# Peptides against a protein of PDB entry 3PBP: the designs that were tried, part 4

Target 1, 203 residues: chain A of PDB entry 3PBP
Amino acid sequence: LNEKDLNLILNKSLVMYESLDSTTDVIVKRNVIKQLQFVSKLHENWNSRFGKVDIQKEYRLAKVQGPFTINPFPGELYDYTATNIATILIDNGQNEIVCVSFDDGSLILLFKDLEMSMSWDVDNYVYNNSLVLIERVKLQREIKSLITLPEQLGKLYVISDNIIQQVNFMSWASTLSKCINESDLNPLAGLKFESKLEDIATI
Target 2, 203 residues: chain A of PDB entry 3PBP as posed
Amino acid sequence: LNEKDLNLILNKSLVMYESLDSTTDVIVKRNVIKQLQFVSKLHENWNSRFGKVDIQKEYRLAKVQGPFTINPFPGELYDYTATNIATILIDNGQNEIVCVSFDDGSLILLFKDLEMSMSWDVDNYVYNNSLVLIERVKLQREIKSLITLPEQLGKLYVISDNIIQQVNFMSWASTLSKSINESDLNPLAGLKFESKLEDIATI

## One batch from the design tools (peptide; made by RFdiffusion4, then SolubleMPNN)

Design b1_p25_1_s3
Fold by OpenDDE base, seed 2:
Structure b1_p25_1_s3 (fold): chain B 203 residues (1-203), chain A 25 residues (1-25)
Amino acid sequence: as target 1 above (203 residues)
Amino acid sequence: MEEIEKVKKKLETKKKIGEFFLKRW
């Protein structure tokens, strides 16, 4: 966490707070307010020299985020189990793609289209827990693990029993990142969301 | 103020991108 990241989280928390209205669920209001309070305190107590912040005990008891909704969920995957999850950076501005693997050897690439608040007080807190399907990649092999390298934008390494493969989605992720950062969707028109698979090493 | 508006615009853009993907399927 750096000052830039902290400022971004603060600004996101402010935008979420400002989005609250009379129709917003009370639990959502409570969680968004608590998040804003937490991030504000974090910002106030930020020691840039040491990168340390004292976090009060009440904020250390945050709940697990989820459940998430994947839309559309691939019908073929209802009979299969999710095995791994990874987050892949697509730029230096903290735009990311979520990847989930399944025991059929499928990967799904997911976009987080909505800003979530942290879960504080309630279990199974659902607010903007949206993941949108970008692409399904079929590897046709058992996936043991997913590895990401922070310096390698839009790349996922998939480890199977006897092979390491790279999934490279920068063909579309660079454009997606640009669209997010410039707030222009025009470059998405006609874009193919097809990842490249490359064998990196045999194990 | 300008930074918040940029963040707001970015979040709205992400939402629209989500809608774009949903319409593709």
Scores: peptide ipSAE 0.717, ipTM 0.958, DockQ to the pose 0.916
Fold by OpenDDE base, seed 4:
Structure b1_p25_1_s3 (fold): chain B 203 residues (1-203), chain A 25 residues (1-25)
Amino acid sequence: as target 1 above (203 residues)
Amino acid sequence: MEEIEKVKKKLETKKKIGEFFLKRW
């Protein structure tokens, strides 16, 4: 966490707060306000020299985020269990893709289309817990773990029993990142959302 | 102020991208 990241989180929290109206659910209002208060205090107490922030106990009691909705959820995956989750940066601007593996050897690539608020008070807090399906990659292997390298944008390493595979989605993720950053969706038209799978090493 | 508007625009764009993906399926 750096000052830039704090500023971004603060600005996101402000935008979320400004989006609240009289029709917004009371639980949502409470969580968004609590988030803004938390981030504001973090920002005020930010010591760049030490990269440290003192977090008050009241803000250490955040609840587990979820449940999440995947839209659409692949019908074939209803009978399978999610095994791993990873988040992959697609640029230096904090745009990311969420990856979830399943015990059938499937990997789904998901877009976080909505900004979530933190859950503070309520279990099973659902607000903007939206994940949109981009792609399903069928590896047909037992996926043991997912590894990401921060310096390797749009790449996921999948570890199975005897192989490390790279899933490279920069073919579309670079365009997606550009669309987000420029606020222009036109480049998405006709784009193929097909990741490249490559064997990296045998174990 | 300009930075907040940029963030707001980015978040709105992400929402529209979500809608784009939903329509693709």
Scores: peptide ipSAE 0.718, ipTM 0.958, DockQ to the pose 0.913
Fold by OpenDDE base, seed 1:
Structure b1_p25_1_s3 (fold): chain B 203 residues (1-203), chain A 25 residues (1-25)
Amino acid sequence: as target 1 above (203 residues)
Amino acid sequence: MEEIEKVKKKLETKKKIGEFFLKRW
């Protein structure tokens, strides 16, 4: 966590707070307010010289985030179990793609279209727990692990029993990142969301 | 204030991108 990241989280928390209205669920209101209070206190107590923040005991316990909704969920994956999850940076502006693997050897690339609040007080807190399907990649292999390298934007390494494969989605992720950062969706028109799969090494 | 508006605009754009993907399927 750096000052820039903290400021971003604060601004996101403010935007979420400002989005609250009379129709917003009471649990959502409480969690968004608690998040804003937490992040504000973190910001006030930020020591940039040492990267230290004093966190009061009341904010040290957060609940598990979820469940998440994936839309659309691929029909073929209802009978399979998710095995790994990874987040992949697509730029230096903290835009990311979520990747989930399944025991059928599928990967799904997911876009987080909504900003979540943390769960503070309730289990199974659902607010903006949305993931949108971008692409399904079928590896047809048992996926043991997913590896990301921070310096390698839009790349995922998939480890199977005998092979390391790279999934490279920068062909579309660079455009997606630009669309997010510039607030312009026009470049998405006609874009192919097809990742490149390459064998990197046999193991 | 300007930074908050930039963040707001980014979040709104992300919502629209979500809608874009939903319509593609």
Scores: peptide ipSAE 0.719, ipTM 0.958, DockQ to the pose 0.903
Fold by OpenDDE base, seed 3:
Structure b1_p25_1_s3 (fold): chain B 203 residues (1-203), chain A 25 residues (1-25)
Amino acid sequence: as target 1 above (203 residues)
Amino acid sequence: MEEIEKVKKKLETKKKIGEFFLKRW
């Protein structure tokens, strides 16, 4: 956590708070307010000299985030089990893609289209837990693990029994990142969302 | 104020990108 990240989280929490209205669910209101209070206290207690913040005990009791909705969910994957999850940075501005693997050897690349609030006080808190399908990649292998390297934007390493493969989606992720950062969707028109699969090493 | 408006615009853009992907399927 750095000052830039803290300021971004504060601004996001403020925007979420401003989006609350009379029709918003009481549980959502409570969680968004608690998040804003937490981040505000973190910002007030930010020690730039040490990169430290004091977190009060009441804010250390956050709940597990989820469940998430994937839309659309690929019909062929209803009979299969999710095995791994990874988050891949697509730029230096913290835009990211979520990847989930399945036991059929499929990968799905997912976009977080909504800003979620942290779950503070309830189990199974569902607010803006949205993931939108970008691409399905079929590896036809048992996927043991997913690895990401912070210095390698838009790349995922897939480890199977005897092979390491790279999934490279920078062909579209650079354009997607630009669209997010510039608030312009026009460059997405006609873009192919097709990742490149390459064998890296035999193990 | 300006930084909040930039964040707000970015979040609205992400929602629209989600809608774009939903229409593709």
Scores: peptide ipSAE 0.716, ipTM 0.958, DockQ to the pose 0.888

Design b1_p25_1_s4
Fold by OpenDDE base, seed 3:
Structure b1_p25_1_s4 (fold): chain B 203 residues (1-203), chain A 25 residues (1-25)
Amino acid sequence: as target 1 above (203 residues)
Amino acid sequence: MDELEKVKKQLETKKKIGEFFLKRW
């Protein structure tokens, strides 16, 4: 956590707070308010000299988020089980893609289009817990593990029994990152969301 | 542009990107 990240989280929390209205669920209101309070206190207590922040005990008891939904869920995957999950950075720590593997050897690449608040006081907090399908990649192998390298943007390493493969989606993810950062959707027009699969090593 | 306004625009852009992907399927 650095000052830039903290400022971003604060601004996101403010935008979430400003989006609350009379129709918003009470649990959502409570969680968004608690998040804003937490991040505000973090910001107030930010010691840039030491990179330290004191966190009050009341904020150390956050709950697990979920369940999550995928929209649309690929019909071909209804009979299969998710096996691994990974998050892949597509730029300098601002934007990310979620990847989920299945026991049929499929990977799905997912976009988080909605900002989530942390769950503070309730189990099974589901507000904005939807992920949007970008691409399905079929590896036709049993996927044992997913590995990401922070220095390698838009790349996922897939470990199977006898092979390491790289899924590279920078062909579209660089444009997607630019669209987000510049608040312009025009570059998405005509973009192909097709990842490159390469064999890296045999095990 | 105010940093808060920039973040607001980025979050709105993400929502629109989600809608874009949903319409693709």
Scores: peptide ipSAE 0.719, ipTM 0.960, DockQ to the pose 0.853
Fold by OpenDDE base, seed 2:
Structure b1_p25_1_s4 (fold): chain B 203 residues (1-203), chain A 25 residues (1-25)
Amino acid sequence: as target 1 above (203 residues)
Amino acid sequence: MDELEKVKKQLETKKKIGEFFLKRW
């Protein structure tokens, strides 16, 4: 976490707060307010020299976010179990893709289109918890693990029993990142959301 | 443009991107 990231989180939390209205669920309101309070305090107490912040005990008791939904959920995956999850950065601005593997050898690439607050007071906090399906990549093998390298944007390493493969989605993720950062959707027109699969090593 | 307004636009863009993806299926 750096100052830039903290400012971004603060601004996101402010936007979330400003989006609250009379129709917003009370639990959501409470969580968004508490998040804004937390991030504001974090920002106020940010020591850039040491990268340290004193976090009050009440904020250290945050709950796990979820459950999450996938929209649309691939019908072919209803009979299969999710095995791994990874988050892959697509730029230096904290835009990311979520990847989930299944026991059929499928990978799904998911977009977080909505901002979520942290869960503070309730278990199973459900707000903006839908992830949007971008792509399904079918690997004809059992997926053992997923690895990401922070310095390698838009790349996922898939480890199977006998092989390491790279899934590279920068062909579309660079454009997606640009669209987000510039607030322009025009470059998405005609874009193919097809990842490249490459064998890296036999193991 | 104010930084907050920029973030707001980015979040709105993300939402629209989500809608874009949903329409593809």
Scores: peptide ipSAE 0.720, ipTM 0.960, DockQ to the pose 0.843
Fold by OpenDDE base, seed 5:
Structure b1_p25_1_s4 (fold): chain B 203 residues (1-203), chain A 25 residues (1-25)
Amino acid sequence: as target 1 above (203 residues)
Amino acid sequence: MDELEKVKKQLETKKKIGEFFLKRW
């Protein structure tokens, strides 16, 4: 966590707070308010000199978010089990793609289109819990692990029994990042959401 | 544009991107 990240989280929390109205569910209101309170306290207590923040005990016991949904969920994956999850940065602005692997050797790339608050008071907090399907990549291998490198935007390393493969989705993720950052959807028109697969090493 | 308004626009853009992806399926 750095000052830039904290400011971003604060601004996101403010936007979420401003979106609350009379029709918003009470549980959502509570969580968004507590989120803003938490982040505001973090900001107030930010020691820029040491990069340290003291977190009050009341905020140390956040609940697990979820369950999550995937929309649409690939029908072909209903009979398979998710095995790994990774989050991959696509820019320096904290835009990210979620990747989930399955035991059929598939990867799905997912977009978080809705901002979520932390769950503070309730279990199974499900507000804005959807992830949108971008792409399915079929590796036809047993996926053992997913690795990301912080300095490598839009790249995922997939480890199987005898091979390391790179999934590179910067062909579309750079455009997606630009669309978000510039608030312009026009560059998405005609964009192919096809990741590149490359063999990196044999194990 | 202040940082808050920028973040607001980005979040709205993300929603629209979600809608864009949903229309592809």
Scores: peptide ipSAE 0.725, ipTM 0.961, DockQ to the pose 0.856
Fold by OpenDDE base, seed 1:
Parts: structure tokens; sequence; C-alpha cells
Structure b1_p25_1_s4 (fold): chain B 203 residues (1-203), chain A 25 residues (1-25)
């Protein structure tokens, strides 16, 4: 965590707070408020020189978020089980893609279109918990693990029994990142959301 | 532009991107 990241989280938390209205669920209100309070206190107590933050005991216990949904969920995957999850950065601005593998050898690429608060007081906190399907990549292999390299934006390494494959989605993710950062959707028009699959090594 | 307003616009853009993807299926 650096000052820039903390400022971003603070601003996101403020936007979430400002989005609260009379129709917003009480649990959501409580969690968003508590998040804003937490992040504000972190920001206030931030020592940039030493990267130290004093975290009060009351904020040490966050609960699990979810369940999450995928929209649309690929009908072909209803009979299969998710096996791995990874998050891949697509830029230096903290835009990311969520990747989930399934036991049929499918990989789905998901977009987090909604900002989520942490769960502070309830189990199974459900708010903005939908992930949007971008692409399904069929590897037709048993996926053992997913590996990401921080220095390699928009790249996922898929490890199977005998092969390492790279899924590279920067062909569209660079444009997606630009659209987010510039708040302009025009570059998405006509964009193909097709990842490049390459064999990297046999093992 | 204020950093907060920038973040707000980015979050709204993300929502619209979500809607864009949903319409593709």
Amino acid sequence: as target 1 above (203 residues)
Amino acid sequence: MDELEKVKKQLETKKKIGEFFLKRW
C-alpha cells in the first residue's frame, strides 16, 4: 500500500458513500460507512516516510465477501466446478481482470464493473457482487494453476500437467484500460475480445 | 479535474462497460 493507492481507495469509498440513498439497504449503508471511516483513519494515520499505518483493533476483523455471481454465466459451465481464480492487472492504475478456471478446461475472463465495500459485520455480504463475462477461453486441459507476473500486464500463465500456456488479452485490455482511465467508451466499438493463446513450455 | 470527480467518472465508466459487455451476449 502506498499513498497513491490509499488515496484511490479513499476516493472510491467516498463515491460509494455519496451513492447511498433512502432506498439503500441498511447493511450496505453500515458497511460503506464503516469502510469510509476505516480508510479515512488509515489516511489520517499514514506515515509515508516509513509506510506505517496505525490500525485500530475494531478494523482488524473483516468478513468474507460474497457469494459472487457471474453475468451472464455460461450455460455450458453449469455442470462444471470452478478450480482456480486469479486477478490480472491490465495497467498501472489498478484496473484488473478476474480469471476463473473450470474443471472442463475453460477459462473465463471477468470484469468487475461495480465497486465493492469490504464486509465488516456480516457474513455473506452481498453488494455489487456481480462480475461481468468478457470472454471464455477453452483450453481443453486440466488446469492445475493460474500464475500472474506483476510486470506482465494482461498476461496469464496456465499450468497444466505437461504444458505452460500464456493467455494474453492485452489486445483488448489495453483499450479497456484506456476507456476506464479516460472515461470514454468509444474505443470499445468494434473491439474484438479475443485473447491470444500461446504455448510457452512443455513440462 | 478534482481527483474525486475523476474517480467518480471512472466508476461510472466501469458500470457502463459492464452494461456494454452484458449487451454482447
Scores: peptide ipSAE 0.724, ipTM 0.961, DockQ to the pose 0.850

## One batch from the design tools (peptide; made by RFdiffusion4, then SolubleMPNN)

Design b1_p27_1_s1
Fold by OpenDDE base, seed 2:
Structure b1_p27_1_s1 (fold): chain B 203 residues (1-203), chain A 27 residues (1-27)
Amino acid sequence: as target 1 above (203 residues)
Amino acid sequence: SLETKKQIGDMFRGDAPDQYPSWFYGL
C-alpha cells in the first residue's frame, strides 16, 4: 500500500461516509463508519512516517479514532480524491481547524462541532455531522503536502511542485476561537470566512 | 462550551434554531 492508494481509499471512505443519510441502512452506516475510522488512522500513521502531513500529535492520539461527516460537502468534490489531512490550532485552548486537500487543488477548512467517538466500536454510535465546512480554498495546484507549525496559530503551509503557500485564516479563526471560549456567538455576525493566501517560497 | 460548538456548526449548516439572529442563517 502506497500513499496514493491510501489516499484513494481515504477518499472513497469519505465519499461513502458523505453519502450516508437518514435513509441509509444501519448496517451500512456502521460499516462505512468503521472503514472511515480505520482508513483515517492509517492515513495519519502514514503521514507521520513520511513527514508529508503534519498532524498534531494530540489530534492524532485523541481524534483519529472517530468517524466524521462533512456538511455541507461540495458536490463537485465527490469526483476528486482527498490527498492530505492536517489540523491547525487556532488558540492555546486546543481549538482547531481541520484541513483536507483534494487532487483538484482544493482545500476545505472544517470545524469540528461535535465530539467524535473515541471508540472503534460503532455499535452505539449515532451517525451525525461532526465536521462543518467553513471555507473552500481553490489553489488549482497539485498539493503534495500540508505542514503546520504549532507556534503559528491559524496558519497552514501548502507544498506544491514549485511553490510553498501559506493559508492564513486567523482573520476569522480568532473570532471563532473567542466565540467558543466565551460561549458568545455575537462576534460571528457579519464575519467573512475568507482566508489569506501568500506565496512563501518558489521551489 | 460543547453547546457553543454545536451552535456554530448549526450556523454553517444553515440549521440554526429560530432563537438565533437573522444573520446566523446567512452564514
Scores: peptide ipSAE 0.475, ipTM 0.799, DockQ to the pose 0.194; fails the geometry check
Fold by OpenDDE base, seed 4:
Structure b1_p27_1_s1 (fold): chain B 203 residues (1-203), chain A 27 residues (1-27)
Amino acid sequence: as target 1 above (203 residues)
Amino acid sequence: SLETKKQIGDMFRGDAPDQYPSWFYGL
């Protein structure tokens, strides 16, 4: 995800929020609001990191709910702020995992089940979560940055105050990639979505 | 395929259609 992609996600989220009406199910409304809060915070942090405040906070909140619906979103993370985002390639094709960090020291690993281009149909309010939660990793530390290396598939480097940790999710991501590429879901049967954590270096 | 991605998403949401194998609901 780059800034442009995040802005697109924000815009879709706004459209989705604006499409909420009195007939919308209370659970759907709640989920949309929570998503909006999440992506707004992400966008704020993104803009602060890049020194660009391009979108008004209110507009960011409205924009945030759309394509960046994380489902299921861990209820505990509603009280926390997203701090970093990274995209990790899982194969040599176009399949990727999105990782978001929070100020509680959590990482969430997300799958994009819908292409952003398809969720932009403004005319039909389809509450479609475009991001699905696969795994939550609790590091219980302040996450300063997320680093990915293009040559290292399914690996995320997490930089904290005193340590660099590697999150390796190829144990499940290789199977996920295979399922997508072969259009066969059978290999997902009995798969554990548990990433491996390794300490790489002390800082 | 895009359809496969959607199906995977539905699996993780627990919104899998009844046509999916029973193990699909265990994800």
Scores: peptide ipSAE 0.480, ipTM 0.806, DockQ to the pose 0.201; fails the geometry check
Fold by OpenDDE base, seed 1:
Structure b1_p27_1_s1 (fold): chain B 203 residues (1-203), chain A 27 residues (1-27)
Amino acid sequence: as target 1 above (203 residues)
Amino acid sequence: SLETKKQIGDMFRGDAPDQYPSWFYGL
């Protein structure tokens, strides 16, 4: 994601917001507002924090695919600003988790339940909840960067001022991947969506 | 499948149809 891409998403989000009228469903209104707020907050932090974040090419492609909404969006994060974003592969296919960090030290792990359409037709705007909250991880640290390694499935590295921490969500992501690939939801029964945190190195 | 992804999404939203097992609503 470059500044141009972010501006494009912001503009799209603004257009969506402006399209809201009295006939618009309340859920749709909420999603559009949340998206606008999310993107605006990303934009505010872009210059300070993302200037060096080589957003993985795959994420650029995903972001160009149109407006995204996060549902449910944690109410506690409404007033906080998104600081980093990463995409983590969970299998050798196309299944991935999106992670967003916030300035309160929270991470949200998100599932892309809908493939973002590359064609955003303004006239045929489909309000798609493209991202679903799976887990919120509270680190209570200033998150400087998020790093992913393509050879390490379901692992996210969080860089803070004094520490590198690994977030490992393969405990649930392996099951999620299996469910998607096999088209069977039964293995999700009783599954705990709790990531493992490990301190990797002191900085 | 895309449908499975959507169903998983609906599960996490708490917008599961009545056709899903009871455990589906407990996620």
Scores: peptide ipSAE 0.473, ipTM 0.797, DockQ to the pose 0.199
Fold by OpenDDE base, seed 5:
Structure b1_p27_1_s1 (fold): chain B 203 residues (1-203), chain A 27 residues (1-27)
Amino acid sequence: as target 1 above (203 residues)
Amino acid sequence: SLETKKQIGDMFRGDAPDQYPSWFYGL
């Protein structure tokens, strides 16, 4: 079992959890939850063995061509360190949100307003990659991992020591997607950029 | 469009030019 395989199993377990509804048998629900808890614990143990997450690796996984600038940057996060990065699709047209976690337990949701260009000239690297802050979510937990599922638009799963939480931002991301695709900003008027946080499972 | 993305970015930065609707400054 490698990290990739573990992530695949975790993703499958999360998909199974999301398939549960009010009509699902109690035994089935319990089994799916137990599986998710087991995989999550395994993931935690795995991360603890390999030490600190290489942020550079996270950037690659999130398809973030860094370094990047975040503007505006929350002043409260100046003294904190980024711990994880994820990219979440918001539509089938490949519009996406970037999420960065910090060691204070904050998540920031970011919009790519410019196409990221890779500068190949190391000596003349221009930090022209821009990310714009949309929302800050304060979890007040140690964030161990961020998981996104390609089939689940506008959803991010946050793994902490004792809990898996879902961040759902489709309440505003659907409108944002529409604005981009239709080249019309009017639907953003009065829109609240507030994500829904939900506890999925205890670990 | 790329221009729309840039405009959205400007909105969130608060760098709205005068041509943007007033609600833009509330983002």
Scores: peptide ipSAE 0.477, ipTM 0.815, DockQ to the pose 0.188; fails the geometry check

